# Ledger of designs, part 14: peptides against a protein of PDB entry 5CWW

Target 1, 194 residues: chain A of PDB entry 5CWW
Amino acid sequence: VPKLQGPFDFDLNPEDEQDDEVELKDIYVIGEKPRVADLMRGEEEELEMMKEDQHNGLSLNIICLLSTSGQVKICLDIDGVEAQWLPPRSKNKRLFAPPPEPPSLLTFQTFDTLKPAEVTPDGWPMFSEDATSPYSFYVTHPAGITYISLTPWVFRLESELQSDSEAGTEFRIDLLAKGQGSERDRIFTQTRTQ

## One batch from the design tools (peptide; made by RFdiffusion4, then SolubleMPNN)

Design b1_p10_1_s1 (from b1_p10_1 with F10L)
Fold by OpenDDE base, seed 4:
Structure b1_p10_1_s1 (fold): chain B 194 residues (1-194), chain A 10 residues (1-10)
Amino acid sequence: as target 1 above (194 residues)
Amino acid sequence: SLAEKLASLL
């Protein structure tokens, strides 16, 4: 049986005046890239082809949160949260271990997918995957559909995480943090029949 | 800052 995880602490959560009122409706998780070296143990030729693909993804999990208002929060799992399972009945619970510190998520970016006039109290926005890219997805709401892509920054961030050179890293990370660079495109808008 | 937090991952 899967273990319920949370609460999560949000590091650098913007004090949006709306944060106390944000009702979450959906969660979308983009898992970290597989450790190709661990999976391809014995397949050196395929490992080399996968290393040459600069588009293998990020070494961090990405947690996307969606509110009733259509606000998307992109968070990075900096602590490496793994899926947990309930132990079999026969394993003694360590009754006396202090509760582990809650894992932290780094708030990377927050943005809206709806205009204020499109927000409805009964709105139920949902995530859906893009079959063409693991780092792209859609937000579907009765008012419309928004395409989102994290590709503008994900691969650049991964390049920094894998870099053995400290030269210019601070500058490139500062540019990543300031740019945030997620693509957003409203691909469909529901026409209100007046 | 976000940049400092990202830099701490390196």
Scores: peptide ipSAE 0.427, ipTM 0.920, DockQ to the pose 0.826
Fold by OpenDDE base, seed 3:
Structure b1_p10_1_s1 (fold): chain B 194 residues (1-194), chain A 10 residues (1-10)
Amino acid sequence: as target 1 above (194 residues)
Amino acid sequence: SLAEKLASLL
């Protein structure tokens, strides 16, 4: 049986005075890039084809959170959170392990998908996948649909994570951190019938 | 900072 995980701590979450009222409506998880070398041990031909696909995903899990207001929070799993299962009913509670520190998510980016006038108390924004890219998705709300892509920064970040060279890393990471890296496009807006 | 946190992953 899967174990409920959490709470998660949000590192570098902006202390917006409004955060105390942020009701989350949905979550979207982008799993880390499969370690193809570990999974395909013995299938060298398929391994070569997958290495040539320069679209090597990020080696970190990405957690996207969506509020009632249409705010999206993009978080990176820096602790490597794995799927947890309920321990078998062992009668011996080893009482003595200190509670593990709660896993932290690094807040990479926060942005809105709705205009203030589109926010409603009964709003139900939802994530949906993009079948064409694992790093792109949609936010659907009654007011409209927003396309989001993480591709502008994901591959650059992965390149830094896999780089053996420290030369210029600090500068490139500073550019990543300061960049409004995620693409956001409102692809549909509900026409108000006046 | 975000940059420092990202740099700590390298």
Scores: peptide ipSAE 0.428, ipTM 0.920, DockQ to the pose 0.825
Fold by OpenDDE base, seed 1:
Structure b1_p10_1_s1 (fold): chain B 194 residues (1-194), chain A 10 residues (1-10)
Amino acid sequence: as target 1 above (194 residues)
Amino acid sequence: SLAEKLASLL
C-alpha cells in the first residue's frame, strides 16, 4: 500500500500577502528524466543514441500546484522524494525511528493564470498535459485556458546541474532565478454571455 | 535567496 507522504515544507514560499490558505485544487508532477543508463543496462547501442538526445529534460522532479484562484506554484524537488510504501506488518516493534525530517520543495516560481475578475468562489481550475512536450501543460478554468511551458529555463537549469565547470555558473543561476522564464499564454478566453 | 538555493544543488 502506498504511504501517504507529507506535509511538505516549501522553501522560499513567497509570503502570500493574504494569510488566506491557498486552497489547492490540483497537482501536476513532471518526473525527472529517466536515467537512461540505469534502464538500458545491456543495450549499449541504443544507450548511445538516447544519450545524444541532449533534450532529455531536468534531473529533478517538478511539482506544480494549482489554487482555486488559478495561481500556479512551480516547485523543484531538491530532496529527491521517492515513492514510499507502508512497511509490511512485521510483528517486531522496531523502535519508532524519529520521523524523518519532512522533505522540502523549492518554490521556483509563482504566477496567476486568471485575472482577479475571472476568479470565482466555485472555480475548478485543472491541469492537463501537453502531448507534444513533457515540460508544457495547460491550466483549464471556466474563464479560459492558459498554456504554460517550462522549457525556457528547464534545459538551462539542467545544463548547469550537469556542468563540470564552475566558471560562470553562479552568474547563470542568478539569471535563472531572476528571469524564471516560464512561458504563459492565454489560448482561450470564455466570452461572458450576458 | 532562490539563486543560493539553486546553487546549493550543484
Scores: peptide ipSAE 0.428, ipTM 0.920, DockQ to the pose 0.821
Fold by OpenDDE base, seed 5:
Structure b1_p10_1_s1 (fold): chain B 194 residues (1-194), chain A 10 residues (1-10)
Amino acid sequence: as target 1 above (194 residues)
Amino acid sequence: SLAEKLASLL
């Protein structure tokens, strides 16, 4: 049985100056690229074929959070949270080790998909995948549909994570942090028929 | 900062 994981701490969470409980409505997880080296332990020939299928992706899990207000929060799993399973009910009272510190998520970017006038108290925005890219998705709300793409920064971040050269890394990372270049496009707006 | 946190992953 899968173990319920959490709570998670949010590193660099913008101080939601809104004392208003940001009610989360949906979560969208983009899994890390498969570690080809770990999967191919023993099949050298398949290793060459999968090198051609360069799994063009980030080596970190991405966790997207969606609020009732249509706010999207993009978080990076910096701790490498793995799927946990409930230990078999062994009767052994394991000594109360202090609960491990909760894993942290790095808040990379936060942005709105709705205008203030489009926000409704009963709004239920949802994520939907894009079949054309694992790093693109849609936010669907009664007011409209917004396309989101993480591709402008994901591959650049991965390039830095895989780089053996420290030269210019600080500068490039500073540009990534400032640019936060997720694409956002409102592809559909529901016209209120008055 | 976000940049410092990202840099700590390298």
Scores: peptide ipSAE 0.430, ipTM 0.920, DockQ to the pose 0.822

Design b1_p10_1_s2
Fold by OpenDDE base, seed 1:
Structure b1_p10_1_s2 (fold): chain B 194 residues (1-194), chain A 10 residues (1-10)
Amino acid sequence: as target 1 above (194 residues)
Amino acid sequence: SLAEKLASLF
């Protein structure tokens, strides 16, 4: 049985101007890129081909959170949170190790997918995957559908994580942090029938 | 800052 994990702390969470607890409606997790080197043990030729595909993704998990208002939070798992399972009912009272410190997620970006006039109290926005890219997804709400892509920054961040050179890293990371260049495109808007 | 937190990954 999976172990319930949490609460999670959100590092650099923007102070929600409204003290109103953001009611979350959905979560979308983009897992870290597979350790291709570990999977392709013995397939050296295929491993070389897959390594050359610079499009392998990010070495960090990404957690996307969606509120009733259509607000999306993009969080990075810096601590490397792993799935936990309930320990087997072993009779050994293993000493209650102090509960591990709650893991933290780094809030990378926050943005809205809805206009204020489109927000409804009973709104239930949902994530859905894009079959064409692991770093793209849709937010569906009765008012419309928004396409989101993390590709503008994900591969740049990964390039920094994999770089052996410290030269210019601080500058490039500063640009990445300021740019927060997730693509956002409203692909459908529901016409209010009068 | 976000940049400082990201920089801590390196």
Scores: peptide ipSAE 0.388, ipTM 0.908, DockQ to the pose 0.824
Fold by OpenDDE base, seed 3:
Structure b1_p10_1_s2 (fold): chain B 194 residues (1-194), chain A 10 residues (1-10)
Amino acid sequence: as target 1 above (194 residues)
Amino acid sequence: SLAEKLASLF
């Protein structure tokens, strides 16, 4: 049986300026790129074909959170949270290991998908996948549909993670941190029939 | 800062 994980601590979470508790409505997880080399041990020909897929994904899990207001939080799993299973009902009271420290998620970016006038109390925005890219997705709300792509920064961050050179890393990471790197495009807006 | 946290990955 899968173990319920959490709560998660959010590192560098912006102080929500509004006294109203941000109610989360949906979650979207982008799993880390599998180490194809480890999975395909013995299938060398298929490994070469998959290496040619130039778009090496990020080696970190990405957790996207969506609020009632259409706010998206992009979080990085720096700690490498893995799926956990409930321990088998072994009768032996093994000594309670101290509860592990709660895993932390790094808040990378926060942005809105709705205009203030589009926010409704009963709003239920939802994530949906993009079939063409694991690092792109949609936010659907009654007011409209927003396309989001993480590709502008994901591959740059991965390039830094895989770089053997420390030269200029600090500068490039500073640029990544300051950059509003995610693409956001409203692809559909519901016309108010006046 | 975010940059410092990202830098800790390396």
Scores: peptide ipSAE 0.387, ipTM 0.908, DockQ to the pose 0.840
Fold by OpenDDE base, seed 4:
Structure b1_p10_1_s2 (fold): chain B 194 residues (1-194), chain A 10 residues (1-10)
Amino acid sequence: as target 1 above (194 residues)
Amino acid sequence: SLAEKLASLF
């Protein structure tokens, strides 16, 4: 049985201009790319074919959070949080282990999918996957549907993570951090029938 | 900064 994890600390969480606690409604996790080399150990020919697939994702987990207001928060799992399972019913309560330090997520980007006039107190926005890309998804709200793609920065970040060259890395990372180039497009807007 | 945090990955 999977173990419930959390709470998580958020590094560089923007001060929400609103004193109101951001009520989260949904979570969307994009898992790190599989270590194909570890999975395909002994299948070298298939490994070469998979390396050519331009869809080598990010080596970090991405956690997307969605609020009632339609705010999306994109977080990176830098610490490498792993899935945890409940231990089998074996007796040894290690009662005295200090609580583990809460895992931290790095807030990469925060943006709104709704206009202020579209926000409703009973709004229930939800994530849904894009079948065409693991790094694209939709936010559905009664007011409309927004397409989001992380592809503009994900592959660039991965390229830096896999680079053996330290030369210019700081500059490229600074540009990436400032650019925050997630694509956002409102693909549907619900017309209020007056 | 975000850049500094990202730089800590290297």
Scores: peptide ipSAE 0.389, ipTM 0.909, DockQ to the pose 0.839
Fold by OpenDDE base, seed 2:
Structure b1_p10_1_s2 (fold): chain B 194 residues (1-194), chain A 10 residues (1-10)
Amino acid sequence: as target 1 above (194 residues)
Amino acid sequence: SLAEKLASLF
């Protein structure tokens, strides 16, 4: 039986200005890049062709959170959270090891998809995938639709994670951390017919 | 900082 995981701690989560608990409405998970080398074990020729065309995604899971206000939080799974299963009911009273510290998600970026005037108390924004890219998605709200792409930073971060050279890594990571790298574009706005 | 946290991955 799968084990329910959580709560998760959020590292570097901006203090939500509102004392009111930010009500989350949706979650969108982008899984780490498949280890194609592990999946295609024995097909060396196809592996070489796939390495060239595969914009190798990020080696980390990405967790996107969406609030009622249309705020998006982009979080990185730095701990490598895996699916957990309930321990087999072994009759042996295993001494309860203290519960491991809850896994942490690193808050990479926070941004709004709605203007303050578009926010409604009963709003229910939702994520939807982009069929053309695993690192792009949409936020749909009654007020409009926003396209989001993580591609501006994901591949750069992956390049650093896979780099054998430490030269300049600190500088490039500092630039990534300071940059609001995600693309955001309002592709549709609902006209209020008065 | 975010940079320090990211740097810890290396």
Scores: peptide ipSAE 0.389, ipTM 0.908, DockQ to the pose 0.834

Design b1_p10_1_s3 (from b1_p10_1 with E4D)
Fold by OpenDDE base, seed 4:
Structure b1_p10_1_s3 (fold): chain B 194 residues (1-194), chain A 10 residues (1-10)
Amino acid sequence: as target 1 above (194 residues)
Amino acid sequence: SLADKLASLF
């Protein structure tokens, strides 16, 4: 049985300009790319073809959070949070282990999918996947549907993570951090019938 | 900064 995890600490969480606690409505997790080398052990030809595909994804988990207001928070799992399972019925309650330090997520980007006039108190925005890309998704709200893609930065970040060269890394990471270039496009807007 | 945190990955 899967174990519930949390709470998580958020590194570099922007001070929400609104004194109101951000009410979360949905979570979308993009798992790290599989260790293809470990999975394709013995299938060297297929492994070579998959390595040529520069689009294998990010070696970090991405956690997206969605608020009632349509705010999206993109977080990176730098600590490498692993799925936890309830221990089998083993008798040894380690009753006295100090609680583990809460895992931390790095807030990479925060943005809105709704205009202020579209926000409703009873709004229930939801994530949905894009079947064409693991790093693209939709936010659906009664006011409209927004397409989001993380592809503009994900592969660049992965390239840095896999780089053997330290030369220029600091500069490229600074550019990546400042750019925060997630694509966002409103693909549908609900017409208010007056 | 975000850059500093990302840099800690290396």
Scores: peptide ipSAE 0.384, ipTM 0.910, DockQ to the pose 0.841
Fold by OpenDDE base, seed 5:
Structure b1_p10_1_s3 (fold): chain B 194 residues (1-194), chain A 10 residues (1-10)
Amino acid sequence: as target 1 above (194 residues)
Amino acid sequence: SLADKLASLF
């Protein structure tokens, strides 16, 4: 049985200036690219074919959160949270080690998909995948549909993570942090028939 | 900063 994980701490979470409890409505997880080298230990020929596919993703999990207001939060799993399973109910009273510090997610970007006038208390926005890219998705709300793509920065970030050169890394990372270049396009708007 | 946190990954 999978173990429920959490709580998670959010590093650099923007101060939700609104005292209003940000009610989350949906979650979208983009898993890290498979470590093919670890999976294909001993199959060198298949490893070479799969290396071409290794360039197609980020080595970090991405967690996208969606609020009732249509706010999207893009978080990076910097701690490398792994899937956990419930330990077998062994009766051994493991000594109360203090609970480990909760894993942290890095808040990379926060943005809105709805205009204030489009926000409804019961709007219940949802994520949906893009079949053409694991790093693109849609936010669907009764007011409309927004396309989102992380591709403008995700591959650049991966390039830095895989770089053996420290030269210029600080500068390139600063550009990534400032650019926060997720693509956002409102592809459909529901016309309120009066 | 976000840049500092990202830089800590390296």
Scores: peptide ipSAE 0.384, ipTM 0.909, DockQ to the pose 0.836
Fold by OpenDDE base, seed 3:
Structure b1_p10_1_s3 (fold): chain B 194 residues (1-194), chain A 10 residues (1-10)
Amino acid sequence: as target 1 above (194 residues)
Amino acid sequence: SLADKLASLF
């Protein structure tokens, strides 16, 4: 049986200026790039075909959070949270190790998908996948649909993570942190029938 | 800063 994990701490979470508790409505997880070399040990021909797919994903998990207001938080799993299973019912009371420190997520970016006038108290925005890219998705709300793409920064961040050169890393990371270049495009807006 | 946190990955 899968183990429920959490709570998670959010590093660099912007202070929500509004006294209103941000209610989360949905979560979208983008898993880390599989180490294809480790998984396909012995299938060299298939490994070569998968290496040619130049779109090397990020070696970190990405956690996307969506609020009632249509706010999206993009978080990076820096600690490498793995799936956990409930321990088998072993009768032996092993000494409870102190509970591990709660895992932290790094808040990379926060942005809105709705205009203030589109926000409703009963709003239920949801994530949906993009079949064409693992790093793109949609936010669906009664007011409209927003396309989101993480591709502008994901591959740049991965290139830094895989770089053997320390030269200029600090500068490039500073540019990544300032740029926060997720693509956001409203692809559909519900026409108010007056 | 976010840059400092990202830099800690290297």
Scores: peptide ipSAE 0.381, ipTM 0.908, DockQ to the pose 0.840
Fold by OpenDDE base, seed 1:
Order: C-alpha cells, then structure tokens, then sequence
Structure b1_p10_1_s3 (fold): chain B 194 residues (1-194), chain A 10 residues (1-10)
C-alpha cells in the first residue's frame, strides 16, 4: 500500500500577501529524467546513443501547484522525494523512531495565469500536459487557456548540475534564479458574452 | 536566497 507523504515544507515560498490560504485546485508533477543508465543496464551501445541526447531533461522532480486564482507555483524537489510504501505489518513493537523531518520543496517561481478580473470564486483551473514536451503544459480556466514552458531554464539548470566545472557556477545560478524565465502565453481567451 | 538554495545542489 502506498504511504501518504506530507506535509511538505515550501522553502522560499513568497508570503502570500493575502492571508487567505491559497486554495490549491490542481497539481502537476514532472518527473526527473529517466536514469537511462539504470534502465539500459546491459545494452551499452544503445546507452551511449541515448546519453548523447542533450534534451534528456532535468535530474530533479518539478512540482507545479495551481490555485483557484490561477496562480502557478513551480517547485523543485531538491531532497529527491521517492515513493514510499507502508511497512509490512511486522508483529514486533515498532520502536518509536522519531518521525523523519518532512521533505522540503524549493519554490522556484510563482506567477499568475489569470488577470484579477478573470478570477472567480468558483473557478477550477486545471493542468494539462503538452504531448510535444514534458516541460511544457497548459493551464485551462473558463476565462482562457495559458501555455507554459519551463524549457528556457530547465536545460540550463541541468547543464549546471551535470557540469564538472565549479568555475562560474555561482554566477550562472544567480542569473538563473533572477531570470526565472518560464515562457507564458495566453493562447485562448474566452469572449465575454454580454 | 533562491540562488543560495540552488547553490546547495552542488
């Protein structure tokens, strides 16, 4: 049986200016790139070809959160949260191990997909995947559809994570942190029928 | 800062 995980702590979560608890409506998880080396164990020739595909994605899980207001939070799983299962019912007295510290997610970026006038109290925005890219997705709301792409920074971050050179890494990471260059395009807007 | 947290990945 899968173990329920959480609560999660959010590092660097911007203080929601509105004391109103951000009501989350949807979650979208972009899993880490497959460890091709682990999957292709024994197929060395195919492994070399697949490693050369520079577009393998990020080695970290990305967790996207969507609020009723159409706010998107992009979070990085730095701790490497893995799926957990309930321990088998061992008859032996579970020694009270202190509960492990809750894993933290790093809030990388927060942005809105709706204008304030488009926000409705009964709004139910949803994520949907882009079939063409694992790092692109849509936010659908009755007011419109927004395309989002994480590709502008994901591959740069991965390049730093895979770099053997520490030279200039701090500077490039600072630029990445300041740039937060997710692409965001409103592809459809619902015409208000008067 | 976000940069400091990202730097902790290295």
Amino acid sequence: as target 1 above (194 residues)
Amino acid sequence: SLADKLASLF
Scores: peptide ipSAE 0.384, ipTM 0.910, DockQ to the pose 0.839

Design b1_p10_1_s4 (from b1_p10_1 with E4D F10L)
Fold by OpenDDE base, seed 3:
Structure b1_p10_1_s4 (fold): chain B 194 residues (1-194), chain A 10 residues (1-10)
Amino acid sequence: as target 1 above (194 residues)
Amino acid sequence: SLADKLASLL
């Protein structure tokens, strides 16, 4: 049986304006790039084909959160949260393990997909997968559909994580942090029949 | 800062 995980701490979360409880409606997880070398131990030919695909994803899990207001929060899993199962009913509660520190998610970017006039109390924004890219997805709301792509920064961040050179890293990371660079495009807007 | 946190992952 899967274990319920959480709570998660959000590092660098902007202080939500105290008056509006941000109600989360959906979550979308982009798993870390599989370590092909560890999984394909014995299939050297498929390993070469997957190495040539320069679309090597990020070595971190990405957690996307969606509020009722259509706010998207992009978080990076910096602690390496793994899938957890309920421990077998061992009668020996080891009482003395310090409570594990709650896992932290790094808030990388926050942005809106809806205009203020499109936000409704009964709104039900949802994530949906883009079958063409693991780092792209849609936010669907009754008011419209927004395409989102993380590709503008994901591969640059991965390049820094895999770089053996410290030269210029600080500058490139500062540019990543300031630019954030997620693509956002409203591909459909529901026409109000007046 | 976000940059400092990202840099700590390297």
Scores: peptide ipSAE 0.433, ipTM 0.923, DockQ to the pose 0.825
Fold by OpenDDE base, seed 2:
Structure b1_p10_1_s4 (fold): chain B 194 residues (1-194), chain A 10 residues (1-10)
Amino acid sequence: as target 1 above (194 residues)
Amino acid sequence: SLADKLASLL
């Protein structure tokens, strides 16, 4: 049986966003890029072909959270959260190890998909995938549809995570952190029929 | 900072 995971700690969450006031409506998870080298151990020729076809995904899981207000929070899984299973009922009272510290999510970016006037108490925004990119998705709300793409920063972050060169890394990471360059485009707006 | 946290992953 799968184990329920959470709560998660949010590192660098904005202080003004008391999590108590934000009603989450949906979650969207972008899994880490599979390590081809680990999957294809023994098939060197297929490794080269897969390196070319591997759209350079991020080596970290991304967790997107969506509130009732249409706020999107982009979080990075820095602890490498894996699927957990309920331990078999072993009769052995193994010593209660203290519960491990809750896994942390790094808050990378927070942004709104709705204008304040579009927010409704009965609004139910939802994520949906983009079939053309694993790092792009849509937020659908009764007021409209917003396209989101993480591609502007994901590949740059991955390049830094895989770089053996320390030269300029601090500067490039500072630019990534300040730029928060997710693409956001309102592709549809529901016209209120008066 | 976010930059410091990201840098700690490298």
Scores: peptide ipSAE 0.434, ipTM 0.923, DockQ to the pose 0.830
Fold by OpenDDE base, seed 4:
Structure b1_p10_1_s4 (fold): chain B 194 residues (1-194), chain A 10 residues (1-10)
Amino acid sequence: as target 1 above (194 residues)
Amino acid sequence: SLADKLASLL
């Protein structure tokens, strides 16, 4: 049985300018890239082809959070949160170790998918995957559908995480942090029949 | 800063 995880602490969470508790409606998780070296042990030719693919993804999990207002929060799993399972009913009462400190998520980016006039109290925005890219997804709301892509920064961040060179790293990371260049495009808008 | 946090992952 899967273990319920959380709460998570949010590092660098922007103070939402609205003191209103952000009501979350959906969560979308983009898992870390598979450890290709561990999976393809003995398939060196396929491993080389996959290493040459600059699009293998990020070595960190990405957690996307969606509010009732259509706000998307992109978080990075910096602590390496693993899927936890309830131990089989083994009789060993392990002493309650103090609960470990909750894992932290790094708030990378926050943005809106709805205009203020499109926000409704009964709005139920939802995530859906893009079958063409693991780092792209849609936010569906009664007012419209927004395409989101993390590809503009994900592969650049991965390149820095895998870099053995410290030269220029600070500059490139500063550019990544300032750019936060997720693509966002409203692909459908519901016409309000007056 | 976000940059400092990202840099701490390296």
Scores: peptide ipSAE 0.434, ipTM 0.923, DockQ to the pose 0.824
Fold by OpenDDE base, seed 5:
Structure b1_p10_1_s4 (fold): chain B 194 residues (1-194), chain A 10 residues (1-10)
Amino acid sequence: as target 1 above (194 residues)
Amino acid sequence: SLADKLASLL
């Protein structure tokens, strides 16, 4: 049985004004690229073909959070949270080890998909995948549909994570952090029939 | 900073 995981701490979460309970409505997880070395323990020929594909993703899980207001938070799983399973009901009262510190998510970017006038109390925005890219998705709301792409920064971040050279890394990471270059495009807006 | 946190992953 899968174990329910959480709570998660948010590192560098923008100070959400404490008074606005950001009600989360949806979550979208982009899994890390498969570690080809771990999968290919036995097939050297497939290892070479998948090495070309190794450049096609981030080595970190990405967790996207969506609020009722249409706010999207892009978080990086920096701790490498793995899927956990409920231990078999062994009768042994394991000693109360203090609960481990909750894993942290790094808040990379926060942005809105709705205008203030489009936000409704009963709004139920949802994520949906883009079949053409694992790093692109849609936010659907009654007011409209927004396309989002993480591709402008994901591959740059991965190149830094895989780089053996520290030369210029600090500068490139600073540009990456400041640029937060997720693409956002409103592809559909629902016209209110007045 | 976000940059410092990202740099700590390297």
Scores: peptide ipSAE 0.433, ipTM 0.923, DockQ to the pose 0.819

